Peptides against a protein of PDB entry 7AL2. Designs and how they scored, part 1

All scores and structures are predictions.

Target 1, 85 residues: chain A of PDB entry 7AL2
Amino acid sequence: YEIMLIRPKTIDDINYVVDQVLEESNPVILDLSFLEKESPANFKLAGEKIKQMRSNYGAEALLLSRCNDKNLIIIAPKGVSLVRK
Positions, changes and structure headers below are counted from each chain's first letter, unless a header gives other numbers.
Peptide ipSAE is a variant of ipSAE made for these designs: the mean of its two directions, with the distance scale d0 fixed at 1.0 Angstrom where the peptide's residues are scored. Compare it only between designs on the same protein; published cut-offs may not carry over.
The geometry check fails a fold that doesn't show the stated peptide or that is severely misdrawn somewhere.

## One batch from the design tools (peptide; made by RFdiffusion4, then SolubleMPNN; aimed at target 1 L32 L62 R66 N71; its pose is not in this set)

Design b1_p20_1_s3
Fold by OpenDDE base, seed 1:
Structure b1_p20_1_s3 (fold): chain B 85 residues (1-85), chain A 20 residues (1-20)
Amino acid sequence: as target 1 above (85 residues)
Amino acid sequence: MELLYEDAIEEIEELIKELE
């Protein structure tokens, strides 16, 4: 698999993340800082999609970093284990 | 893939809370 890195800016980008995790089985490191600042509605949508992937498709997620200019989360598809030490 | 199930929970805020 590949590890994808993306800072989503649009709904298309959010859907890209979903496709990478669920269809391509690729982990994604995403920076949600753009959506959080510029589009509260799409930020909420991104969170809902992450919840759905975790709840219904066996995806896992970990917060990597939260600061003024970053909101980094890794999402892994079912079969790739995320471990926080 | 289209995910249709609605969720009122703020997932990202929950992730932040879980890992603080």
Scores: peptide ipSAE 0.111, ipTM 0.666, DockQ to the pose 0.061
OpenDDE base, seeds 2, 3, 4, 5: peptide ipSAE 0.109, 0.108, 0.049, 0.099; ipTM 0.658, 0.658, 0.595, 0.643

Design b1_p20_1_s4
Fold by OpenDDE base, seed 5:
Structure b1_p20_1_s4 (fold): chain B 85 residues (1-85), chain A 20 residues (1-20)
Amino acid sequence: as target 1 above (85 residues)
Amino acid sequence: MKILNEDAIEVIEELIKELE
């Protein structure tokens, strides 16, 4: 698998994340800081999509870092385990 | 990179609530 890195800015970017996790089975490290600052509606949509992936498809999501300029989340597809060591 | 939270959804939902 590949680990995707993205800072989504549009609905298309959000859907890209969904496709990477669900269709390609790639983990995604995403920075939600742009959506959080620029589009509350799309930030909400991103959150809903992440919730759906966890609830319906066995994805796992973990907050990696949150600071002034970053809101980093990793989403792992079913079959890729996130292990804290 | 340091992991800060194990429940990203809870954090995102909290942030969404702050934005509403």
Scores: peptide ipSAE 0.033, ipTM 0.566, DockQ to the pose 0.746
OpenDDE base, seeds 1, 2, 3, 4: peptide ipSAE 0.031, 0.030, 0.032, 0.029; ipTM 0.588, 0.558, 0.560, 0.556

## One batch from the design tools (peptide; aimed at target 1 I50 K51 A61)

Design b1_p21_6 (made by RFdiffusion4)
Pose (drawn by RFdiffusion4):
Parts: C-alpha cells; sequence; structure tokens
Structure b1_p21_6 (pose): chain A 85 residues (1-85), chain P 21 residues (1-21)
C-alpha cells in the first residue's frame, strides 16, 4: 500500500483524504494547520469527516505533532493498525 | 491565537483523535 502526505487547503483536498482512507485503504499523514488558520469552517468539516470515518468505517486517527504552523494527524484505514510501542 | 488553539482542541477531541504522547 501507500501512505499519502498532504496539507489540505480546499474541500477537494478533504474529499481526497476521505477517498484515500475509504476507497484506496491508504493511510494519510495530513497537516491541518492551513485549514485551522485559513478556514475554520473547513477545519471543522475535516474533523467531522475524521469522526465519521472512525465511527462508521473503523479508521484510527492519531495526533503526531502540534506546534506553531503544524497540526500533524495520521489516519489509518480499517486494515492498517497503528501500534504504539 | 488563543481562540484558534481552543477551537482546534475542541475539533480534535470531538473527532476522537488520540494523542501519541
Amino acid sequence: as target 1 above (85 residues)
Amino acid sequence: SSETTKLAEEVLKEAGIEDLE
């Protein structure tokens, strides 16, 4: 499989992440810092999509890093386990 | 900003995102 890296800027980038996790079953490492400071509406929308994926489709989501200009999240689809060690 | 940090925390918590630390 592939792990996709993205910093979403538009709704199309949000739909891109939904499709990678749900259709391609690829994990996505995404930086939500652009949406957080540029479009609070799309940041809330991106979070709602992550909540739906975890609730209905068994995706795991993990905060990897949070600092000025970075909010790094990993989404693993059902079938890729995030194993803490 | 503080308002942006608070909103981000609320959104991440509501999304059920787990913290690595």

Design b1_p21_7_s1 (made by RFdiffusion4, then SolubleMPNN; its pose is not in this set)
Fold by OpenDDE base, seed 4:
Structure b1_p21_7_s1 (fold): chain B 85 residues (1-85), chain A 21 residues (1-21)
Amino acid sequence: as target 1 above (85 residues)
Amino acid sequence: MEEELEKLFEESLSSVDVVKK
């Protein structure tokens, strides 16, 4: 698999994340800081998509870092396990 | 604004796991 990195700015970007996780089975390192500040509605949408991927498809989502300019989350598809050591 | 962002975060990302300290 590949690890995708993206800072979504549009709905298309959000859907890209969904496609990568569910269709391509690629983990995604996601920075939601742009949507958080510039498009709260799409930020909420992104959150809903994450929830759906976890609930319906067995994806994992882990907050990596949150600060003033970053909101980093890794989303792993069902086949990739996030392990804390 | 920070309080609004905090509320937005909690509302939208409640399903995201957080690494325990």
Scores: peptide ipSAE 0.594, ipTM 0.883, DockQ to the pose 0.923
OpenDDE base, seeds 1, 2, 3, 5: peptide ipSAE 0.583, 0.453, 0.588, 0.588; ipTM 0.879, 0.839, 0.882, 0.882

## One batch from the design tools (peptide; made by RFdiffusion4, then SolubleMPNN; aimed at target 1 R54 A59 L64 R84; its pose is not in this set)

Design b1_p22_6_s2
Fold by OpenDDE base, seed 1:
Structure b1_p22_6_s2 (fold): chain B 85 residues (1-85), chain A 22 residues (1-22)
Amino acid sequence: as target 1 above (85 residues)
Amino acid sequence: SPLDEDVIKEGEELEKEKKLLE
């Protein structure tokens, strides 16, 4: 698999994340800072999509870092385990 | 928040969960 990195700005980007996780089985590290600042509606949508992937497909979602300019989350598809040493 | 605990986990929460499964 590949690890994808993206800072979503549009609904298309959100759907791209979903496609990477569910269809390609690639973990995605995404920065949600743009959506959080610029589009409350799409930020909410992103959260809903993440929750759906967790609830329906066994994905995991982990906050990596949050600050004023970054909101980094990793989404791992089922079968890719997130492990902390 | 769209990223509340029912949506994403914190690192410490993940660690606790993994330990419970071991």
Scores: peptide ipSAE 0.206, ipTM 0.666, DockQ to the pose 0.255
OpenDDE base, seeds 2, 3, 4, 5: peptide ipSAE 0.200, 0.189, 0.043, 0.215; ipTM 0.659, 0.648, 0.603, 0.676; seeds 2, 5 fail the geometry check

## One batch from the design tools (peptide; made by RFdiffusion4, then SolubleMPNN; aimed at target 1 L32 E60 L63 N71; its pose is not in this set)

Design b1_p24_4_s1
Fold by OpenDDE base, seed 5:
Structure b1_p24_4_s1 (fold): chain B 85 residues (1-85), chain A 24 residues (1-24)
Amino acid sequence: as target 1 above (85 residues)
Amino acid sequence: MKESEETVKELLERAEKLLEEALK
């Protein structure tokens, strides 16, 4: 598999993340800082999609960094384990 | 219809809370 990196700006980007995790089975490292700053509605949508992937599809999500200019999350598809030590 | 500034702030707050819950 591949590890995808993206800073979503549009709904298309959000859907890209969902597609990578659920269809391609690729982990995604995403930065939500753009949406958080520029589009409250799409920021909310992204959060809902992450929740749905966890709840309904066996994905895992982990916050990597949260500060004023970054909101980094890794999302792993079912079958790829995230281990924190 | 454009949201008020207050509505936008409320949306951000709720979105952040939702994201926090999703990432626990």
Scores: peptide ipSAE 0.072, ipTM 0.609, DockQ to the pose 0.090
OpenDDE base, seeds 1, 2, 3, 4: peptide ipSAE 0.065, 0.041, 0.031, 0.026; ipTM 0.589, 0.559, 0.483, 0.514; seed 4 fails the geometry check

Design b1_p24_4_s3
Fold by OpenDDE base, seed 1:
Order: sequence, then C-alpha cells, then structure tokens
Structure b1_p24_4_s3 (fold): chain B 85 residues (1-85), chain A 24 residues (1-24)
Amino acid sequence: as target 1 above (85 residues)
Amino acid sequence: MEESEKTVEELLERAEKLLEEAKK
C-alpha cells in the first residue's frame, strides 16, 4: 500500500481521501488545518466522513498533532494497524 | 490507541461546534 499525504481544501479532496482509504486501502495522513480555518462546513463534512469510515468500515484514526497551521490525523483502512510504543 | 481515538472524537466535535458558531 501507499501512504497518502493531503491537506484537503475542497469537497473533491475529501472524497479523494474516502476513496483512498476505502477503495484503494491506503492510509492517509490528513492535514485538516485549511478546512478548520477556511470552511467550517467542509471541516464538519470531513469529520463526518472520518466517523463513517471508522464506524462502518473498521478504519482506525489517530490524532498526530494539533497546533498552529497543522491539524494532523492519520486514518488507516481495516487491516493496517496503528501502534504506539 | 483509545486515548488517541478519543482525541479524534473531540476534534470532530469541535468541527461541529465551529459550524454552529459560523451560522450564527
């Protein structure tokens, strides 16, 4: 698999993330800072998609960092485990 | 990973709150 990096800015970007996780089975590292800052509606949409992937498809999500200019989450498809030591 | 999962949930809840505030 590939690990995708994206800072989504549009609905198309959000749907791209969903496709990568569910259809391509690729983990995605998301920077949600643009959406949080510029589009509350799309920020919520991104969150809803993450919830759906976790609840319905067994995806796992991990908050990596939340600070100025970065809001990093990794979401992994079912079968790719996230481990903290 | 339970702690990290909870922080994700908190972030998502924040997103919902921001939308509500933006609509006011």
Scores: peptide ipSAE 0.438, ipTM 0.833, DockQ to the pose 0.743
OpenDDE base, seeds 2, 3, 4, 5: peptide ipSAE 0.418, 0.415, 0.408, 0.426; ipTM 0.825, 0.827, 0.828, 0.830

Design b1_p24_8_s4
Fold by OpenDDE base, seed 1:
Structure b1_p24_8_s4 (fold): chain B 85 residues (1-85), chain A 24 residues (1-24)
Amino acid sequence: as target 1 above (85 residues)
Amino acid sequence: SSEIEELKKELEEWGVEFEDSAFE
């Protein structure tokens, strides 16, 4: 698999994340800071998509870093485990 | 907003925070 990195800015980007996780089985490291600042509606949408992937498809999610400028999350598809050392 | 803060709270509950970032 590949690990995709993205800072979503549009709904298309959000759908890209979903596609990568569910269809391509690729982990995605995403920064939600842009959506949080520029589009609260799309930020909420992104969160809902993450919840759906976790609830229905066995995806896992971890918050990597949260600060004023970053909101980094990794989403792993089913079959790829996230392990803390 | 309240919804955004609630989402942030849920994200924190989902996992562990790391100091390093893959984003430049």
Scores: peptide ipSAE 0.038, ipTM 0.632, DockQ to the pose 0.205
OpenDDE base, seeds 2, 3, 4, 5: peptide ipSAE 0.037, 0.036, 0.038, 0.037; ipTM 0.617, 0.625, 0.631, 0.612

## One batch from the design tools (peptide; made by RFdiffusion4, then SolubleMPNN; aimed at target 1 E36 N71; its pose is not in this set)

Design b1_p25_2_s4
Fold by OpenDDE base, seed 4:
Structure b1_p25_2_s4 (fold): chain B 85 residues (1-85), chain A 25 residues (1-25)
Amino acid sequence: as target 1 above (85 residues)
Amino acid sequence: EEEKKKKEELLKEGQEILDETVSKS
């Protein structure tokens, strides 16, 4: 698989993340900072999508960094384990 | 402004979803 990196800006980008995780089985490292700043509605939508992927498809989501300029989360599809050493 | 309050609420709700959904390392 590939690891995708994206800073979503639009609904299309959010759907791209969903597609990568669920259809392509690719982990995605995403930065939600743009949505948080520019589109609170889509920020919430992104959160809802992440929750749905976890709850309904067994995806795993892990916070990588939360600061003023970044909100980094990795989403792993079911079968890809996220391990902290 | 009501629109501003709505946006703030959306951010809060979104973050609450993430807090309950996303694990912390």
Scores: peptide ipSAE 0.741, ipTM 0.935, DockQ to the pose 0.892
OpenDDE base, seeds 1, 2, 3, 5: peptide ipSAE 0.741, 0.741, 0.741, 0.740; ipTM 0.934, 0.935, 0.935, 0.935

Design b1_p25_5_s2
Fold by OpenDDE base, seed 4:
Order: structure tokens, then C-alpha cells, then sequence
Structure b1_p25_5_s2 (fold): chain B 85 residues (1-85), chain A 25 residues (1-25)
């Protein structure tokens, strides 16, 4: 698999994340800070999609960093486990 | 506050609670 890195800015970007996790089985490192700041509606959409992937498809999602300029999370598809040592 | 609790979440924690808080704002 590949690890995708993206800071989503549009609905197309959100859909890209979903496709990567569910169709391509690629982990995605996301920075949600743009959506959080610029589009509450699209931020909510992104969050809902992440929750759906976790609830319905066995994806895992962990917080990597949260501060004023970053909201980093990793989403791993089913079959790629996130392990903290 | 709930927002302050969200901000206090540690790196590597399960995002369920974080996302719930964010989406409830």
C-alpha cells in the first residue's frame, strides 16, 4: 500500500480520502485544519465520512497533532493496524 | 468546557470522542 498525505480543501478532496481508504486500501494522513477554519460544513462532512469509515468498514483513526495550525489525523483501512509502542 | 476537553486529547488517542466533540460544536 501507499501512505497518502493530504490537507483537504474541497469536497473532491474529501471524496479522494474516502476512495483512498476504502477502494485503494491506503492509509491517509490528513490535515483537517483548512476545513476546520474555512468551511465548517465541509469539516463536518469530513468528520462524518471518517466516522462512517470507522463504524462501517473497520477503519481506524488516530489523532497525530492538534494545535492552532494543524489538525492531523491518520486513517488506516481495515487490514492496516495502527500500533502505539 | 467541552472544547477545552477536546483540546486536551492526547496524541494517539481514539478519534471517536474527538470527532463527536468536533461535530457537536
Amino acid sequence: as target 1 above (85 residues)
Amino acid sequence: SELEELKRKRVGEDLDEVLDLLLSL
Scores: peptide ipSAE 0.042, ipTM 0.587, DockQ to the pose 0.678
OpenDDE base, seeds 1, 2, 3, 5: peptide ipSAE 0.040, 0.041, 0.040, 0.040; ipTM 0.585, 0.578, 0.592, 0.586; seed 3 fails the geometry check

Design b1_p25_7_s3
Fold by OpenDDE base, seed 1:
Structure b1_p25_7_s3 (fold): chain B 85 residues (1-85), chain A 25 residues (1-25)
Amino acid sequence: as target 1 above (85 residues)
Amino acid sequence: MEFFKELTDEDIEEMEEEALKKAEE
């Protein structure tokens, strides 16, 4: 698999993340800070997609870093294990 | 919020609420 890196800015970007995780089985490292600041509506949409992937498809979401200018999250599809040492 | 924390539905919803509050300021 590949690890995708993206800072989503549009609905198309959000859907791209969903496709990568669910269809391609690729982990995605996300920076949600743009949506969080510029579009609360699209940020909520992204959150809904993450919840759906976790609840219905066995994806895992971990917070990597969060501060005023960053919201880094990794979404791993089922079958890719995220292990904390 | 803790780094490397597993994000729950509640965690995500809290972030949504925070984002909305900041936008309304």
Scores: peptide ipSAE 0.686, ipTM 0.908, DockQ to the pose 0.744
OpenDDE base, seeds 2, 3, 4, 5: peptide ipSAE 0.685, 0.683, 0.684, 0.685; ipTM 0.908, 0.908, 0.909, 0.909

## One batch from the design tools (peptide; made by RFdiffusion4, then SolubleMPNN; aimed at target 1 E36; its pose is not in this set)

Design b1_p26_3_s4
Fold by OpenDDE base, seed 4:
Structure b1_p26_3_s4 (fold): chain B 85 residues (1-85), chain A 26 residues (1-26)
Amino acid sequence: as target 1 above (85 residues)
Amino acid sequence: SMEEELEKRFDEFIEESGIEVDEDAY
């Protein structure tokens, strides 16, 4: 599989993330800082999509970093395990 | 303040999404 990196800015980007996780089975590392600052509605939508992927498809999501200019999250599709050492 | 707004928005996002959070991520 591939690991996708994206800083979503639009609904199309959010849907791209969903496609990567559910259709391509690729983990995605997200920076949600743009949506968080620029579009509360789409930031909320992103959260809803993540919940749906977790609840309905067995995806896993983990906050990697929360700092000044970054909101980094990894979403792993079912079959890819996130492990802390 | 804007900082308070962003903090609230983030907390609501985490609550809704169910994303796992480590204390050290902040």
Scores: peptide ipSAE 0.719, ipTM 0.930, DockQ to the pose 0.821
OpenDDE base, seeds 1, 2, 3, 5: peptide ipSAE 0.718, 0.717, 0.717, 0.718; ipTM 0.930, 0.929, 0.929, 0.929

Design b1_p26_4_s3
Fold by OpenDDE base, seed 2:
Structure b1_p26_4_s3 (fold): chain B 85 residues (1-85), chain A 26 residues (1-26)
Amino acid sequence: as target 1 above (85 residues)
Amino acid sequence: EKKKEEEENEKEKKEKEEEKKKKEEE
């Protein structure tokens, strides 16, 4: 598998994250800080999509870092285990 | 295909959650 890195800015970028996790089975490290500041609607949509992937497909999501300029989350498909030590 | 399966599974989950709420109010 590949690890994708993205800072989503559009709905198309959100859909790209969904496709990477569900279709390609790739983990995604995403920075939601752009959507959180610039598009509350798309930030909500991204959160709903993450919840759906967890609830329906057994994806896992972990918060990596949250500060004024970063909101880093990793999403992994069901076949990739995320372990916090 | 998986996006359509996502939408169907979300509908079925909402329907089960509404049915569970109705049974807790009886």
Scores: peptide ipSAE 0.017, ipTM 0.331, DockQ to the pose 0.000
OpenDDE base, seeds 1, 3, 4, 5: peptide ipSAE 0.017, 0.016, 0.016, 0.015; ipTM 0.326, 0.354, 0.350, 0.290

Design b1_p26_5_s4
Fold by OpenDDE base, seed 4:
Structure b1_p26_5_s4 (fold): chain B 85 residues (1-85), chain A 26 residues (1-26)
Amino acid sequence: as target 1 above (85 residues)
Amino acid sequence: MEFNEEEFRKEAEKALEENNIELVRE
């Protein structure tokens, strides 16, 4: 697998994340800070998609870092475990 | 400010380290 990195800005970007996790089985580290600041609607949508992937497809999600300028989340597809050292 | 992919990669790596997270393919 390859860890994909993205700071989504559009719905297309959000769908890209979904495709990477569900279709490509790639984990994704995404920064939601842009959406959180610039598009409340798409920020909400992104959150809903993450919840759906967790609930329906066995994905894992973890908040990595949150501050004024970042909202970093890792999403792991089914089959890739997030292990705490 | 324009998004910097290299900087983001470094941020991501740092965040994984700070959270003591390892990815393991089953």
Scores: peptide ipSAE 0.579, ipTM 0.896, DockQ to the pose 0.896
OpenDDE base, seeds 1, 2, 3, 5: peptide ipSAE 0.578, 0.577, 0.574, 0.577; ipTM 0.897, 0.896, 0.895, 0.897

Design b1_p26_7_s3
Fold by OpenDDE base, seed 3:
Structure b1_p26_7_s3 (fold): chain B 85 residues (1-85), chain A 26 residues (1-26)
Amino acid sequence: as target 1 above (85 residues)
Amino acid sequence: SEEEEKELEERQKEEEEELEKLLEEL
């Protein structure tokens, strides 16, 4: 599989993330900092999609980093295990 | 060790809480 990196800016980008995780089974490292600052509505939508993938599709998520200019989360599809050592 | 495992579990719990906080800000 591939590991996708994206900083979503639009609804299309959010849907792209969902497609990568659910259809392509690719983990995604995403930076939500743009949406957090520029579009509260789309930021909320992104969060809802993440919650949905975790609750209904067996995806896992981890917060990697949070600061003023970054809000990094990794989303892994079912079948890809995230392990902390 | 068991202590190390507990520390790891605690860190994982803290990380999940931080993720939840982030998602609540949406």
Scores: peptide ipSAE 0.243, ipTM 0.691, DockQ to the pose 0.035
OpenDDE base, seeds 1, 2, 4, 5: peptide ipSAE 0.232, 0.238, 0.238, 0.234; ipTM 0.679, 0.686, 0.690, 0.687

Design b1_p26_7_s4
Fold by OpenDDE base, seed 5:
Structure b1_p26_7_s4 (fold): chain B 85 residues (1-85), chain A 26 residues (1-26)
Amino acid sequence: as target 1 above (85 residues)
Amino acid sequence: DEEEKKKLEEEEKKEKEKRELEELLE
């Protein structure tokens, strides 16, 4: 598999993340800082889609870093285990 | 006073968004 890195800016980018996790079975590292600053609506949408992937498709998600410049999350598809030590 | 109020409101907004994101990841 591949690990995708993306800083979403549009709804299309959010849907691309969903496609990577659910259809391609690729883990995705996201920086949500752009959406958080520029589009509260799309930021909320991204969060809801992450929640849906966890609840309905067995995806896992971890917050990696939160600061003024970045908001990093990793999402893994079912079959890739995320472990916080 | 108005600039300080805007900074405080922006900090409170960021802290709220951080908390909401953390709750989605629990």
Scores: peptide ipSAE 0.078, ipTM 0.524, DockQ to the pose 0.052
OpenDDE base, seeds 1, 2, 3, 4: peptide ipSAE 0.075, 0.073, 0.071, 0.043; ipTM 0.495, 0.494, 0.511, 0.472; seed 4 fails the geometry check

## One batch from the design tools (peptide; aimed at target 1 L32)

Design b1_p27_4_s1 (made by RFdiffusion4, then SolubleMPNN; its pose is not in this set)
Fold by OpenDDE base, seed 3:
Structure b1_p27_4_s1 (fold): chain B 85 residues (1-85), chain A 27 residues (1-27)
Amino acid sequence: as target 1 above (85 residues)
Amino acid sequence: MKEDLEKAKEYSKEPFDAEKELEEIAE
């Protein structure tokens, strides 16, 4: 698999994340900081889709970093295990 | 499966609380 990195800015970007996780089975490291600042509605949408992937499709999500300019989350598809050491 | 996800969005989902969800992910 490939690990995708993206800082979503649009709904199309959000749907791209969903496609990568569910259809391509690729983990995604995404930075939600742009949406959080510029589009509360799309930030909410992104969060809802993450929850749906976790609840319905066996995806895992972990917060990697949160600061003023970054909100980094990794989403792993079912079959890719996230392990903290 | 993505299509099912889009369909499900309009129905049974509770309101998203950003602070709560980020906290739960971080734990």
Scores: peptide ipSAE 0.046, ipTM 0.585, DockQ to the pose 0.241
OpenDDE base, seeds 1, 2, 4, 5: peptide ipSAE 0.039, 0.046, 0.040, 0.035; ipTM 0.604, 0.582, 0.611, 0.588

Design b1_p27_5 (made by RFdiffusion4)
Pose (drawn by RFdiffusion4):
Structure b1_p27_5 (pose): chain A 85 residues (1-85), chain P 27 residues (1-27)
Amino acid sequence: as target 1 above (85 residues)
Amino acid sequence: EEEEEEEEKEKFEEENEEYVKELLGLE
């Protein structure tokens, strides 16, 4: 499989992440810092899509890093386990 | 059995909502 890396800026990028996790079953490492400071509405929308994917489709989501200009999240689909060691 | 499954599903959704809000720092 592939791990996709993205910093979403638009709603189309949010739909891109939904499709990678749900259709392609690929994990996505995404930086939500652009949406957080540029579009609070789309940041809330991106979070709602992550909640729906975990609730209904068994996706795991993990915060990897949070600092000025970075909010790094990994979304693994049902079938890829995030194993803490 | 069906009512138990619905209660488990609602509880799981609430836990996921709380986790995602904490994960993203949302209210």

Design b1_p27_5_s3 (made by RFdiffusion4, then SolubleMPNN; from b1_p27_5, 8 letters changed)
Fold by OpenDDE base, seed 2:
Structure b1_p27_5_s3 (fold): chain B 85 residues (1-85), chain A 27 residues (1-27)
Amino acid sequence: as target 1 above (85 residues)
Amino acid sequence: MEEEEEKEKKKKEEEVEKEIKELLGLE
């Protein structure tokens, strides 16, 4: 598999993330800082999509880092284990 | 005063982190 890195800016970018996790089975590292600052609605939508992937498809997600200009999250498809040490 | 500002910043960061975790359904 590949690891995708993306800083979503649009709904299309959010849907791209969903496609990468569910269809391509690729983990995605997301920076949600743009949506958090510029579009509360799309930020909420991204969160809802992440919840849906976890609840319905067995995806895992972890918060990697939160600071002033970054909101980094990893989402992994079912079969890729995320382990925090 | 500086120590209170640092505590307030830390508290705000923790609150924002909690909100993000709740939004994403994270632990």
Scores: peptide ipSAE 0.345, ipTM 0.743, DockQ to the pose 0.031
OpenDDE base, seeds 1, 3, 4, 5: peptide ipSAE 0.216, 0.320, 0.201, 0.224; ipTM 0.640, 0.724, 0.626, 0.644; seed 4 fails the geometry check

## One batch from the design tools (peptide; made by RFdiffusion4, then SolubleMPNN; aimed at target 1 F43 I50 N71; its pose is not in this set)

Design b1_p28_5_s1
Fold by OpenDDE base, seed 5:
Structure b1_p28_5_s1 (fold): chain B 85 residues (1-85), chain A 28 residues (1-28)
Amino acid sequence: as target 1 above (85 residues)
Amino acid sequence: MEEEKKKKEKLLKEGQEILDETVDKRKE
């Protein structure tokens, strides 16, 4: 698999993330900072999509960094384990 | 403008709430 890195700006970007995780089985490192700043509606939507992927498809999500500037999350498809050391 | 600001703020809070309950965090 590949690891995708994206800072989504549009709904299309959000759907791209979903596609990468669910269809391509690729982990995705997400930077939600743009949506958080520029599109609160899509920020919430992104959160909902992450929740759906976890709840319905067994994806895993881990916070990498959270501050006033960054909201970095890694999403892994089912079968890819996120291990903390 | 104030109403719009409040609506956006609400969306951010709701979005973050979803993330908080969905995304795992590292242990301290």
Scores: peptide ipSAE 0.729, ipTM 0.920, DockQ to the pose 0.929
OpenDDE base, seeds 1, 2, 3, 4: peptide ipSAE 0.728, 0.729, 0.727, 0.729; ipTM 0.918, 0.919, 0.918, 0.919

Design b1_p28_5_s3
Fold by OpenDDE base, seed 1:
Structure b1_p28_5_s3 (fold): chain B 85 residues (1-85), chain A 28 residues (1-28)
Amino acid sequence: as target 1 above (85 residues)
Amino acid sequence: DEEEKKKKEELLKEGREILEETVSKRKK
């Protein structure tokens, strides 16, 4: 699999993330900072999509970094384990 | 517009609440 890196800016980007996780089974590291600053509606939508992927498809979501200008989250599809050593 | 500003703030709060309940935090 591949690990995708994206800072979504549009609804198309959000749907791309969903497709990568659910259809391609690729983990995605995403930065929600742009949506949080520029589009509160799409920020909420992104959150809803992440929740759906976790609740309905067994995806795992982990916070990587939360600071002034970054909101980094990794979403792993079911079958990919996030392990801390 | 004050109504639009309030709506945006509400959307941010709702989005943050969803993420808080959905996204796991790192163990340190």
Scores: peptide ipSAE 0.670, ipTM 0.888, DockQ to the pose 0.924
OpenDDE base, seeds 2, 3, 4, 5: peptide ipSAE 0.670, 0.670, 0.669, 0.670; ipTM 0.888, 0.888, 0.888, 0.888; seed 2 fails the geometry check

Design b1_p28_7_s1
Fold by OpenDDE base, seed 4:
Structure b1_p28_7_s1 (fold): chain B 85 residues (1-85), chain A 28 residues (1-28)
Amino acid sequence: as target 1 above (85 residues)
Amino acid sequence: DLKELLEKIEELKKEYPDMADFFDILKK
């Protein structure tokens, strides 16, 4: 599999993430800082889709870094185990 | 699994040295 790196800016980017996780079975490293700063609506949408992938498709999400200027998470498809020490 | 993921991260660090600090976050 591939690991996708993306800082989404648009709804198309968000849907790309969903496709990568659910259809391509690729983990995605997300920087949500753009959406958090520039589009509260799309930031909320991204969060909702992440929750849906976790709840309905067995995806896992792990917070990598959260501070004033970044919001990094990894989303892994079912079958890729994420462990936080 | 996580081991495979970490190996992929190390490959990516080689390809994208400017993102080393970013990838190191994943090792935690």
Scores: peptide ipSAE 0.029, ipTM 0.377, DockQ to the pose 0.036
OpenDDE base, seeds 1, 2, 3, 5: peptide ipSAE 0.026, 0.023, 0.025, 0.023; ipTM 0.371, 0.486, 0.515, 0.493; seeds 2, 5 fail the geometry check

## One batch from the design tools (peptide; made by RFdiffusion4, then SolubleMPNN; aimed at target 1 G47 K51 N71; its pose is not in this set)

Design b1_p29_3_s1
Fold by OpenDDE base, seed 1:
Structure b1_p29_3_s1 (fold): chain B 85 residues (1-85), chain A 29 residues (1-29)
Amino acid sequence: as target 1 above (85 residues)
Amino acid sequence: SEKEKKIIELGEFIGLSEEEIEEELKRLL
């Protein structure tokens, strides 16, 4: 598999993340800082999609960094384990 | 702290449980 990196800006980007996790089985490292700043609606949508992938499809999510310029999360499909050391 | 609040907020945003958020706080702080 591949590890995808993306700073989503649009609904298409959000759906890209969903496709990567659910259809391609690729982990995705997300920077949500653009959505949080520029689109409360799409930021909320991104959060809902992450919740759905975790609740309904067994995806795992982990916080990477929270600062004033980045909002980093990794989401991994079922079958790819995220392990904290 | 402000950093703690941001971690909690982001954890809640993506649906982490209270236990998961506590683990993230321990890891990131």
Scores: peptide ipSAE 0.582, ipTM 0.898, DockQ to the pose 0.863
OpenDDE base, seeds 2, 3, 4, 5: peptide ipSAE 0.578, 0.578, 0.573, 0.581; ipTM 0.897, 0.897, 0.895, 0.898

